Peptides against a protein of PDB entry 7QUU. Designs and how they scored, part 61

Target 1, 43 residues: chain A of PDB entry 7QUU
Amino acid sequence: DAVEPSVEKEYKKIISFRDTVFEGKHQQFLVPNNVRLKFLRDR

## One batch from the design tools (peptide; made by RFdiffusion4, then SolubleMPNN)

Design b2_p29_6_s4 (from b2_p29_6, 9 letters changed)
Fold by OpenDDE base, seed 5:
Structure b2_p29_6_s4 (fold): chain B 43 residues (1-43), chain A 29 residues (1-29)
Amino acid sequence: as target 1 above (43 residues)
Amino acid sequence: MPLLSEEEQKKKLEEFLNYLKKLKEKLLK
């Protein structure tokens, strides 16, 4: 399923911040759409 | 990429946490 553009934009910001803070400590990974949507909607 | 100093990492982490807080608040409205 395609991620809506607004959700994808927020996801990219989260990943950018994560990768900056943890640079050289953690690998980048692709998050499946369903998991990505769940993560962003978790309250 | 050059590794950030501990202070810079802390600042970026704080920015990240503040962003997540604002996002959570939007989802709860």
Scores: peptide ipSAE 0.047, ipTM 0.506, DockQ to the pose 0.097
Fold by OpenDDE base, seed 2:
Structure b2_p29_6_s4 (fold): chain B 43 residues (1-43), chain A 29 residues (1-29)
Amino acid sequence: as target 1 above (43 residues)
Amino acid sequence: MPLLSEEEQKKKLEEFLNYLKKLKEKLLK
């Protein structure tokens, strides 16, 4: 198994969290609108 | 799974933002 670069793993984590916050849904909680990380959206 | 309280959600968000800050510092060096 090609060990994914550490940078790629960290990037995937960031993107996964971003998308979860934008969607406002997670398995553990619903993200309210006031805590959405809109600044991480691509412009 | 039980839903996290709003306070726990804010805490997790803050922890993640702190992680991003540290990552930014590493990437900009």
Scores: peptide ipSAE 0.058, ipTM 0.472, DockQ to the pose 0.341
Fold by OpenDDE base, seed 1:
Structure b2_p29_6_s4 (fold): chain B 43 residues (1-43), chain A 29 residues (1-29)
Amino acid sequence: as target 1 above (43 residues)
Amino acid sequence: MPLLSEEEQKKKLEEFLNYLKKLKEKLLK
């Protein structure tokens, strides 16, 4: 069953923010290594 | 791009947490 496009869009926002704040992948954010949330990584 | 200050990062995090709260309320309805 296809995930509703609205739900997928919101999920992508969550993942994008995770990459920014919790993985330090965004150039505008400095995230210390001890604060990085590895358990939120998509598998 | 210049790095955001810790205060700006905290503000963005708070905004996101509020967004997640609203999203949770929508998904649980």
Scores: peptide ipSAE 0.060, ipTM 0.495, DockQ to the pose 0.267
Fold by OpenDDE base, seed 3:
Structure b2_p29_6_s4 (fold): chain B 43 residues (1-43), chain A 29 residues (1-29)
Amino acid sequence: as target 1 above (43 residues)
Amino acid sequence: MPLLSEEEQKKKLEEFLNYLKKLKEKLLK
């Protein structure tokens, strides 16, 4: 079943946030190492 | 793309958290 475009947009936002918080990588800003939630990645 | 200041980053994160809160409220109705 095709995921509704609205749900897909929200999913992409959540994934973008995750990648920013865990990896500190985002197109618009760099998250400092001390702010990264590294402890959540190892679980 | 220009890197955002720490304050701008914090503001965007707060906006995102507020967005998630509103989304949760809509899904629970």
Scores: peptide ipSAE 0.047, ipTM 0.465, DockQ to the pose 0.228

Design b2_p29_7_s1 (from b2_p29_7, 12 letters changed)
Fold by OpenDDE base, seed 2:
Structure b2_p29_7_s1 (fold): chain B 43 residues (1-43), chain A 29 residues (1-29)
Amino acid sequence: as target 1 above (43 residues)
Amino acid sequence: KEEVIKILELMLKRGLISEEVYNELLSQL
């Protein structure tokens, strides 16, 4: 199924956010430490 | 998959994605 270009763009943001939150590799998002810690606690 | 859902829920709650994009991405998981 053809994913709309808008959905693909948002998916790339989600992957970048995941990588920022869990791997700390991409500083593309200013993820506050409290949010990062919440994700780590929810794992 | 559960980790991605949690990220999507947080993005929706923060207004980083629309409800439409959220539902579309959930349907693909």
Scores: peptide ipSAE 0.075, ipTM 0.572, DockQ to the pose 0.060
Fold by OpenDDE base, seed 4:
Structure b2_p29_7_s1 (fold): chain B 43 residues (1-43), chain A 29 residues (1-29)
Amino acid sequence: as target 1 above (43 residues)
Amino acid sequence: KEEVIKILELMLKRGLISEEVYNELLSQL
């Protein structure tokens, strides 16, 4: 089934965020949960 | 995958995504 463009956009944001958070954990960057959620909203 | 599910749950709880979007995104993981 074709994923709606809105859902695909949110999926890409979540995947990009996941990758950034995992990379950040490897780089010793503790991103606070409030900043993480702002980042997901602003993309 | 578990960390992404927790992110989706937090987004749903905060009204950042609908339940429909949550279910669709969860099905794609």
Scores: peptide ipSAE 0.073, ipTM 0.576, DockQ to the pose 0.045
Fold by OpenDDE base, seed 1:
Structure b2_p29_7_s1 (fold): chain B 43 residues (1-43), chain A 29 residues (1-29)
Amino acid sequence: as target 1 above (43 residues)
Amino acid sequence: KEEVIKILELMLKRGLISEEVYNELLSQL
């Protein structure tokens, strides 16, 4: 299925943010993966 | 972090999460 243009825009923001974090240009918060995934499921 | 971001990317691409939930989770990374 075609992804809506708004969703594609936000997807590109995630990729840009990821790259910025892994390049050391953003402070990394050490939140455990299980806690983050729980947060998503509760929304 | 990378694994969580990858999951979030897939959820957004599939319309399983809103932009609001996306932005809130992203602020915690």
Scores: peptide ipSAE 0.055, ipTM 0.551, DockQ to the pose 0.117
Fold by OpenDDE base, seed 5:
Structure b2_p29_7_s1 (fold): chain B 43 residues (1-43), chain A 29 residues (1-29)
Amino acid sequence: as target 1 above (43 residues)
Amino acid sequence: KEEVIKILELMLKRGLISEEVYNELLSQL
């Protein structure tokens, strides 16, 4: 099944978050447990 | 997809996403 463009966009953001926060593929930053991802906040 | 599910579970556990957003994203993966 073709992944909807909206789902693909969200997927890319999740992967970017993973790489930055958990895998250290980018400059790591600490995300506080009480701070929600901005791109998911409006949903 | 399994890797993304694990990340979503971690995000949910940390309060980075709501349960509603978690379920929505899971339904789309």
Scores: peptide ipSAE 0.076, ipTM 0.598, DockQ to the pose 0.046

Design b2_p29_7_s2 (from b2_p29_7, 13 letters changed)
Fold by OpenDDE base, seed 5:
Structure b2_p29_7_s2 (fold): chain B 43 residues (1-43), chain A 29 residues (1-29)
Amino acid sequence: as target 1 above (43 residues)
Amino acid sequence: KKEVIEILETMLKRGLISEEVYEELMKQL
């Protein structure tokens, strides 16, 4: 299935953000458990 | 998986991705 160009573009942003965070260029943003979306709290 | 979810939640909270893109990416994880 052809990944929609929009989804591929956003995926590239996620990878770029991840790499930048892990390279120490940005502070790692830990999302506190209390501000997590309800459907992700149990995952 | 947990680290990617935290990144996506942070991006959504900051308005870096739309809710639609967030939901679609979450279905693929």
Scores: peptide ipSAE 0.069, ipTM 0.575, DockQ to the pose 0.076
Fold by OpenDDE base, seed 1:
Structure b2_p29_7_s2 (fold): chain B 43 residues (1-43), chain A 29 residues (1-29)
Amino acid sequence: as target 1 above (43 residues)
Amino acid sequence: KKEVIEILETMLKRGLISEEVYEELMKQL
């Protein structure tokens, strides 16, 4: 099934988030719940 | 795959994605 364009857009954000959070050490930085990624703030 | 699931759960918990989007993305993993 063709992934809806909305879902594909969210997937790209998830990958970007993964790459940012896991940069260099595969350690999930416990980002505080009050910290929002800039590219997700307008949602 | 586990890493992406943990990220999705974190996004859902923070209200960055809807439950519908979360479920649809989980089906694709």
Scores: peptide ipSAE 0.068, ipTM 0.581, DockQ to the pose 0.067
Fold by OpenDDE base, seed 4:
Structure b2_p29_7_s2 (fold): chain B 43 residues (1-43), chain A 29 residues (1-29)
Amino acid sequence: as target 1 above (43 residues)
Amino acid sequence: KKEVIEILETMLKRGLISEEVYEELMKQL
């Protein structure tokens, strides 16, 4: 099945976020229960 | 990679992504 363009766009953002957060830092990030990440809203 | 799976699981648990989006993203890993 062709990946929906919206899903592919989210995938690229998640990978970019991973690389930014984990690159060289082993930083655990906590996603707050009441906060939505901006990059997931900006579709 | 395990790190990406943990991110997706966290996002699903927090209601940041739907189950459909989660499943489709997991197929691409």
Scores: peptide ipSAE 0.082, ipTM 0.590, DockQ to the pose 0.048
Fold by OpenDDE base, seed 2:
Structure b2_p29_7_s2 (fold): chain B 43 residues (1-43), chain A 29 residues (1-29)
Amino acid sequence: as target 1 above (43 residues)
Amino acid sequence: KKEVIEILETMLKRGLISEEVYEELMKQL
């Protein structure tokens, strides 16, 4: 099935977020309660 | 892939993404 362009765009942002924020960190990922990702805010 | 799943599950649990967005993103893994 063709990936919707919107879903693919958000997937790439999630990967970029992972790579940028957790680069060199092998810690268990936990989103802090006070963190909001602006690009996912309305989705 | 497991790391991304854990990120998505955490985002869903924190209300950062909807269930619909979560399901669609999970299909792409």
Scores: peptide ipSAE 0.078, ipTM 0.583, DockQ to the pose 0.069

Design b2_p29_7_s3 (from b2_p29_7, 12 letters changed)
Fold by OpenDDE base, seed 4:
Structure b2_p29_7_s3 (fold): chain B 43 residues (1-43), chain A 29 residues (1-29)
Amino acid sequence: as target 1 above (43 residues)
Amino acid sequence: KKETIEILELMLKRGLISEEVYNELLSQL
């Protein structure tokens, strides 16, 4: 199985979060900064 | 931190975050 680069994996988490949780309707500034950082933790 | 910065740069480049959000997230690293 091709291990996707760690950067791409974390990026996909952010996109998935934005698209599924906010359904693309929320402006980016409405997403709390700490919530965004959750996907980038330990990287 | 390097990987996180790279992700944020990609997000900014693709218009997924504003420059303001980018700077704020960087300040939290």
Scores: peptide ipSAE 0.031, ipTM 0.468, DockQ to the pose 0.046
Fold by OpenDDE base, seed 3:
Structure b2_p29_7_s3 (fold): chain B 43 residues (1-43), chain A 29 residues (1-29)
Amino acid sequence: as target 1 above (43 residues)
Amino acid sequence: KKETIEILELMLKRGLISEEVYNELLSQL
């Protein structure tokens, strides 16, 4: 089934979040709950 | 896929994705 464009966009955010948080540069607890994915774009 | 589910749950908890997006992504795993 063709993934809806909105779901594909959110999936890309998930991958970016995974890579940023779990690549050892940042731990998940260092990212506050109120922080949006904007910090992933600044790097 | 277990790692992906954990990340999805974390993103849902933080309000970074909707429940609808969460369910759709889970259905594709």
Scores: peptide ipSAE 0.056, ipTM 0.596, DockQ to the pose 0.044
Fold by OpenDDE base, seed 1:
Structure b2_p29_7_s3 (fold): chain B 43 residues (1-43), chain A 29 residues (1-29)
Amino acid sequence: as target 1 above (43 residues)
Amino acid sequence: KKETIEILELMLKRGLISEEVYNELLSQL
């Protein structure tokens, strides 16, 4: 099945998230568990 | 793919995505 264009866009956002929350050798920044990404909120 | 799965697991654990979204995205990897 063709990947839905919306899901492909969300995948790109996940990659962007990775690059934002990891520095260097995958050191994670703390993201509060009460925060939900707006682009995934309604899914 | 393994790295992306790890990120999805972390996002799920932190409540940044739903389980439904997690499963949907995993099925597409």
Scores: peptide ipSAE 0.056, ipTM 0.583, DockQ to the pose 0.049
Fold by OpenDDE base, seed 2:
Structure b2_p29_7_s3 (fold): chain B 43 residues (1-43), chain A 29 residues (1-29)
Amino acid sequence: as target 1 above (43 residues)
Amino acid sequence: KKETIEILELMLKRGLISEEVYNELLSQL
């Protein structure tokens, strides 16, 4: 299935965010509710 | 894949991603 290039780019950013946030920290990050990730604002 | 789904669910719950983005990303896993 043809993945839209924009969605694939966002997926890679989410994976990068996952790896950065969870790297060495198995604790759930305390992000306030209703805070949207800057790189996902336009979606 | 399971860990990624859990993170996406958490991001959705916290309003870090839209439901649209969540559904699009899930469809690719």
Scores: peptide ipSAE 0.056, ipTM 0.581, DockQ to the pose 0.049

Design b2_p29_7_s4 (from b2_p29_7, 13 letters changed)
Fold by OpenDDE base, seed 2:
Structure b2_p29_7_s4 (fold): chain B 43 residues (1-43), chain A 29 residues (1-29)
Amino acid sequence: as target 1 above (43 residues)
Amino acid sequence: KKEVIEILELMLKRGLISKEVYEELMKQL
């Protein structure tokens, strides 16, 4: 099924967010789940 | 996977993504 361009754009943002926030090669600082959610809370 | 679902739920709750986009992304996880 052709993924709509809107869905693909949002998917790329989520993957980029996943890769930046979860796969970021910055040392596994156990960033408490609460601190990761703070960036989302202030938007 | 659970953390990505929580992020998607928060994006949906805040109107950052549509319900249709949320549902399609959830099918791909």
Scores: peptide ipSAE 0.046, ipTM 0.530, DockQ to the pose 0.047; fails the geometry check
Fold by OpenDDE base, seed 5:
Structure b2_p29_7_s4 (fold): chain B 43 residues (1-43), chain A 29 residues (1-29)
Amino acid sequence: as target 1 above (43 residues)
Amino acid sequence: KKEVIEILELMLKRGLISKEVYEELMKQL
């Protein structure tokens, strides 16, 4: 099933946030261990 | 900052983060 274009757009924003925050490219956030990082993985 | 808030709200809505994680990240903005 094709992912709806609106859902794909939201997903790309989440990935961009992940890369900014978790990779420390900017101000790194202290992220609690209960973050569901498995859903932020690029597919 | 405004864009980061929008993304955190999306993550919360999609169940990618808990409410507790959302609140903790918001304190760091």
Scores: peptide ipSAE 0.033, ipTM 0.445, DockQ to the pose 0.374
Fold by OpenDDE base, seed 3:
Structure b2_p29_7_s4 (fold): chain B 43 residues (1-43), chain A 29 residues (1-29)
Amino acid sequence: as target 1 above (43 residues)
Amino acid sequence: KKEVIEILELMLKRGLISKEVYEELMKQL
């Protein structure tokens, strides 16, 4: 199933936040890999 | 900072971060 455009937009914001605000220093506070896999498995 | 707060609120709402992590990050902003 195609990820709803709203969910994809929220995911892109979270990834952008990780990459631009934390520059990898605070990755432990961010979306765990298992949660990222939930967003990808529902596609 | 407004965009950062919006993203943290979304992460909290979606259960991507705990309330404790959210509160700690908000104190550091």
Scores: peptide ipSAE 0.028, ipTM 0.439, DockQ to the pose 0.148
Fold by OpenDDE base, seed 1:
Formats: structure tokens, sequence, C-alpha cells
Structure b2_p29_7_s4 (fold): chain B 43 residues (1-43), chain A 29 residues (1-29)
């Protein structure tokens, strides 16, 4: 299934956020990739 | 910072993070 460009844009934001905020001390709060993909599909 | 807050609010709303995790992350922004 072609991921809608809007959903892909939001995914990139979430990944960028993860990588900036959940690095180091916040890594324990890392949302699993499958849960993130579900979160995006449910929008 | 505004974009980060928006993502955290969405994560909280979707149950991807706990309220405690949300509050802790917000304190560090």
Amino acid sequence: as target 1 above (43 residues)
Amino acid sequence: KKEVIEILELMLKRGLISKEVYEELMKQL
C-alpha cells in the first residue's frame, strides 16, 4: 500500500523527534516501531 | 520546541507514552 505523503511526513517528524528527544537518557521511553506505524495508520 | 510538544501530546492522546513520561519530557523542554 502506498503510504500517503501526509502520513509519511508525520512519520518523519516522529522519527526525528525520537532521535532528538529519546536519545541517551530518554532511550527507555522509545516507542516500538510497530506501535508507531499503528499510531500513524489510525490517523 | 512547539513541534516537539505537539508530538508528545499526540503520543499521550494515543496511549504511546504514560502521563508520567509525558510530564517528565515536558519538564526537560
Scores: peptide ipSAE 0.032, ipTM 0.441, DockQ to the pose 0.166

Design b2_p29_8_s1 (from b2_p29_8, 14 letters changed)
Fold by OpenDDE base, seed 5:
Structure b2_p29_8_s1 (fold): chain B 43 residues (1-43), chain A 29 residues (1-29)
Amino acid sequence: as target 1 above (43 residues)
Amino acid sequence: MSENELRKFLKERGISEEAIERHLKIYRE
């Protein structure tokens, strides 16, 4: 099945975030707990 | 950070375990 363009865009965001935070490739930016990561929310 | 630390980080921000696993699965594939 074809993936919705909006879903693909969200995955690109999570991959970028993962690479930055999880792999520590870049300096981790401070993300307050009250900030919503909209691209990670359940669809 | 470790995968477990990332999971905790996201859970603290209201991300469901299902959503976390869906996105982390991409890393393991």
Scores: peptide ipSAE 0.104, ipTM 0.563, DockQ to the pose 0.070
Fold by OpenDDE base, seed 2:
Structure b2_p29_8_s1 (fold): chain B 43 residues (1-43), chain A 29 residues (1-29)
Amino acid sequence: as target 1 above (43 residues)
Amino acid sequence: MSENELRKFLKERGISEEAIERHLKIYRE
């Protein structure tokens, strides 16, 4: 079914994060622990 | 990183367990 644009944007971020992290393109030390990944938070 | 490592990574950054499980479904597709 149709997905709301806001939800679609969130999913795109999740997929992008997945691919980046799992492909080893995202280094953990570059992301401070105090940074909140808001797009993954509960609504 | 593995899924478990990613889960730990997200927990350390304030993402709830519930949210993580919800989103990991997408990661497995």
Scores: peptide ipSAE 0.098, ipTM 0.551, DockQ to the pose 0.073
Fold by OpenDDE base, seed 4:
Structure b2_p29_8_s1 (fold): chain B 43 residues (1-43), chain A 29 residues (1-29)
Amino acid sequence: as target 1 above (43 residues)
Amino acid sequence: MSENELRKFLKERGISEEAIERHLKIYRE
């Protein structure tokens, strides 16, 4: 099942974010609120 | 952080469980 291009762009952001967090390179103080996480919100 | 910690992190910042699952299921270990 193919992923739509618009959805794929969104997933690229979350994968990058996830990998950064899982690698221990993301710090909570760098994201004090949900402003930078808008790309993770429901469509 | 672990995936569970990431879930808590995102939830505390207003991301829904549905949205979290939708995104984190991609290439989940």
Scores: peptide ipSAE 0.104, ipTM 0.572, DockQ to the pose 0.069
Fold by OpenDDE base, seed 3:
Formats: structure tokens, C-alpha cells, sequence
Structure b2_p29_8_s1 (fold): chain B 43 residues (1-43), chain A 29 residues (1-29)
């Protein structure tokens, strides 16, 4: 199935964020509500 | 973190389940 470029771009950002948290560069409890999450806000 | 942990993390920060599934569902099928 073809994935819309905008959706793919946002998905890659999610994965990048996940990996950053998993790698310990950020702690789940230390991430403020708005940091690095703008791309996930509903349009 | 697992996909479930990521989902919980995002929900706690006000991201809708619909938005989460829009991004994640595509690659589970």
C-alpha cells in the first residue's frame, strides 16, 4: 500500500522520538507535554 | 520502549488514539 508522504514523515519522527527515549537520552517522566510532539497534534 | 509503552506515553500528553493509529497501523498490516 502506498503511504502518503506527510504520514510517512510524521511516522519517522515518531520512531526517532521512540528511539531517543529508549536510548536513554530522554526520560519519559522528564519530557514536557509539548516538547518534540508538535507533529503529532491533531489537525 | 514497546509500541504499547509509546502509545501510553503519547496518550498522556494529549495525542488521540486515532492519530496514533494513523501512524502505526500502516506498518502492522
Amino acid sequence: as target 1 above (43 residues)
Amino acid sequence: MSENELRKFLKERGISEEAIERHLKIYRE
Scores: peptide ipSAE 0.103, ipTM 0.567, DockQ to the pose 0.061; fails the geometry check

Design b2_p29_8_s2 (from b2_p29_8, 17 letters changed)
Fold by OpenDDE base, seed 5:
Structure b2_p29_8_s2 (fold): chain B 43 residues (1-43), chain A 29 residues (1-29)
Amino acid sequence: as target 1 above (43 residues)
Amino acid sequence: MSENELRKFLEERGISQESIDRHLKIYRS
């Protein structure tokens, strides 16, 4: 099933943050406390 | 956030360590 666009948008933000951390830049990134991440949960 | 804070953030929302490692490309300790 398709992931809701709003959820996918927040996922992309998390990935962007990940890449920043891995590049050693350690840029701060705001992640909303209410991010829906059901699509990342194991079945 | 730090990487550790991000990991805990995801864990608190029911994301498994396997899923976290896959998406963040971080190996389990």
Scores: peptide ipSAE 0.084, ipTM 0.532, DockQ to the pose 0.082
Fold by OpenDDE base, seed 2:
Structure b2_p29_8_s2 (fold): chain B 43 residues (1-43), chain A 29 residues (1-29)
Amino acid sequence: as target 1 above (43 residues)
Amino acid sequence: MSENELRKFLEERGISQESIDRHLKIYRS
């Protein structure tokens, strides 16, 4: 599906997170909780 | 990990279910 340009940057972060954590390309402990996940906070 | 495991992972780190649902919707777009 097409992604709105307004959320393109956020989408890229989600894809990066997917690759890192969800798909297991990197160990979970390598993702700092207070840094890497800030983009997932409610806005 | 599964989606359920990912949800638990994020919830343990203080991410709300609303945020998780929103971002997973974007992920599946």
Scores: peptide ipSAE 0.078, ipTM 0.552, DockQ to the pose 0.070
Fold by OpenDDE base, seed 3:
Structure b2_p29_8_s2 (fold): chain B 43 residues (1-43), chain A 29 residues (1-29)
Amino acid sequence: as target 1 above (43 residues)
Amino acid sequence: MSENELRKFLEERGISQESIDRHLKIYRS
């Protein structure tokens, strides 16, 4: 089954976050305090 | 942030330790 666009969007954010936080490959961005990462809960 | 700080960040957002461990393994793969 194709990954839903919303899930894919969250996945891309997670990868970007990883690269920013742990590898410094991306510009740091503000993560809103109220963001619930549904992708991580659903899978 | 450190991995431990990331874990706390995710825990605060209602993500289980099991899910965190699973995805961190994926991140390191």
Scores: peptide ipSAE 0.067, ipTM 0.516, DockQ to the pose 0.074; fails the geometry check
Fold by OpenDDE base, seed 1:
Structure b2_p29_8_s2 (fold): chain B 43 residues (1-43), chain A 29 residues (1-29)
Amino acid sequence: as target 1 above (43 residues)
Amino acid sequence: MSENELRKFLEERGISQESIDRHLKIYRS
């Protein structure tokens, strides 16, 4: 089964954030405090 | 930021310690 598009979007966001924070592959961007990462929530 | 800082960042957003541990392991691979 294909991964739900919303889950994939969250996954890409996490990877992008990781690369920004730890690898410097992306420009720094602001992540609002109220943003929840659904992909990381317990299922 | 450090891994510890990232952990705190995710905790503030309601992510469980179990989920954090699981996903940080995956994303380092």
Scores: peptide ipSAE 0.074, ipTM 0.539, DockQ to the pose 0.074

Design b2_p29_8_s3 (from b2_p29_8, 17 letters changed)
Fold by OpenDDE base, seed 4:
Structure b2_p29_8_s3 (fold): chain B 43 residues (1-43), chain A 29 residues (1-29)
Amino acid sequence: as target 1 above (43 residues)
Amino acid sequence: MSENELRKFLESLGISKESIERHLKIYRE
């Protein structure tokens, strides 16, 4: 599609995470504030 | 986990609402 490969790679990570969470394989947990997933970081 | 709960979780990670919306909307079922 028109999405750059790098951006699409990040999107796939997000979708995979979302689906895993929605399937109940992941639960909310506490992480340090300074720890952020790169693909979730604001651009 | 519902989408709303996921949103709140991601917000707790310091991710902006704009970024969250952008990513969650992608390939939404």
Scores: peptide ipSAE 0.074, ipTM 0.539, DockQ to the pose 0.068
Fold by OpenDDE base, seed 1:
Structure b2_p29_8_s3 (fold): chain B 43 residues (1-43), chain A 29 residues (1-29)
Amino acid sequence: as target 1 above (43 residues)
Amino acid sequence: MSENELRKFLESLGISKESIERHLKIYRE
């Protein structure tokens, strides 16, 4: 099934965050404490 | 931050432990 563009975008954000933290592949950016990560929530 | 710190951060956002584990392991670029 096609993933909704909004969900895919959210997924990319978490991957980018992980890569920033562990691999240094991305420039460090601020992650708000109240970020909603629907993609990672149980469905 | 360490993997454990990231895990705890994501947990603080209300994400299940299972979901966190899946995403950290499977999704690599």
Scores: peptide ipSAE 0.069, ipTM 0.527, DockQ to the pose 0.072
Fold by OpenDDE base, seed 5:
Structure b2_p29_8_s3 (fold): chain B 43 residues (1-43), chain A 29 residues (1-29)
Amino acid sequence: as target 1 above (43 residues)
Amino acid sequence: MSENELRKFLESLGISKESIERHLKIYRE
């Protein structure tokens, strides 16, 4: 299934953040506190 | 961050608990 590029980019960012945090890496991926992950929000 | 802290952070972004749980488990293969 084709996913829009903007949605895919946001998804990759959140997954990268997750992996970095859970692996205990000190160099965390920078995710701003106002990230707009609309595709994950309730409708 | 703990998993719980990450969950709370994602919730603060307006993401549902169900969506968070799904995405945190996607690549636990």
Scores: peptide ipSAE 0.065, ipTM 0.512, DockQ to the pose 0.070
Fold by OpenDDE base, seed 3:
Structure b2_p29_8_s3 (fold): chain B 43 residues (1-43), chain A 29 residues (1-29)
Amino acid sequence: as target 1 above (43 residues)
Amino acid sequence: MSENELRKFLESLGISKESIERHLKIYRE
């Protein structure tokens, strides 16, 4: 499967965020101000 | 946080429910 690199990068961010939260590594996950999820956002 | 809370957080970022479901499904068992 050919997935656009920018889309794949955003997928990895979501999965990493999920895993961090569910593993209990952080009480609160702070999303950095430079995190981009434009592919996922409603337009 | 719970999965429900995570979903609400992602929605607050302007991400559609459909997109959230698609991404959370990628490597789920």
Scores: peptide ipSAE 0.073, ipTM 0.535, DockQ to the pose 0.065

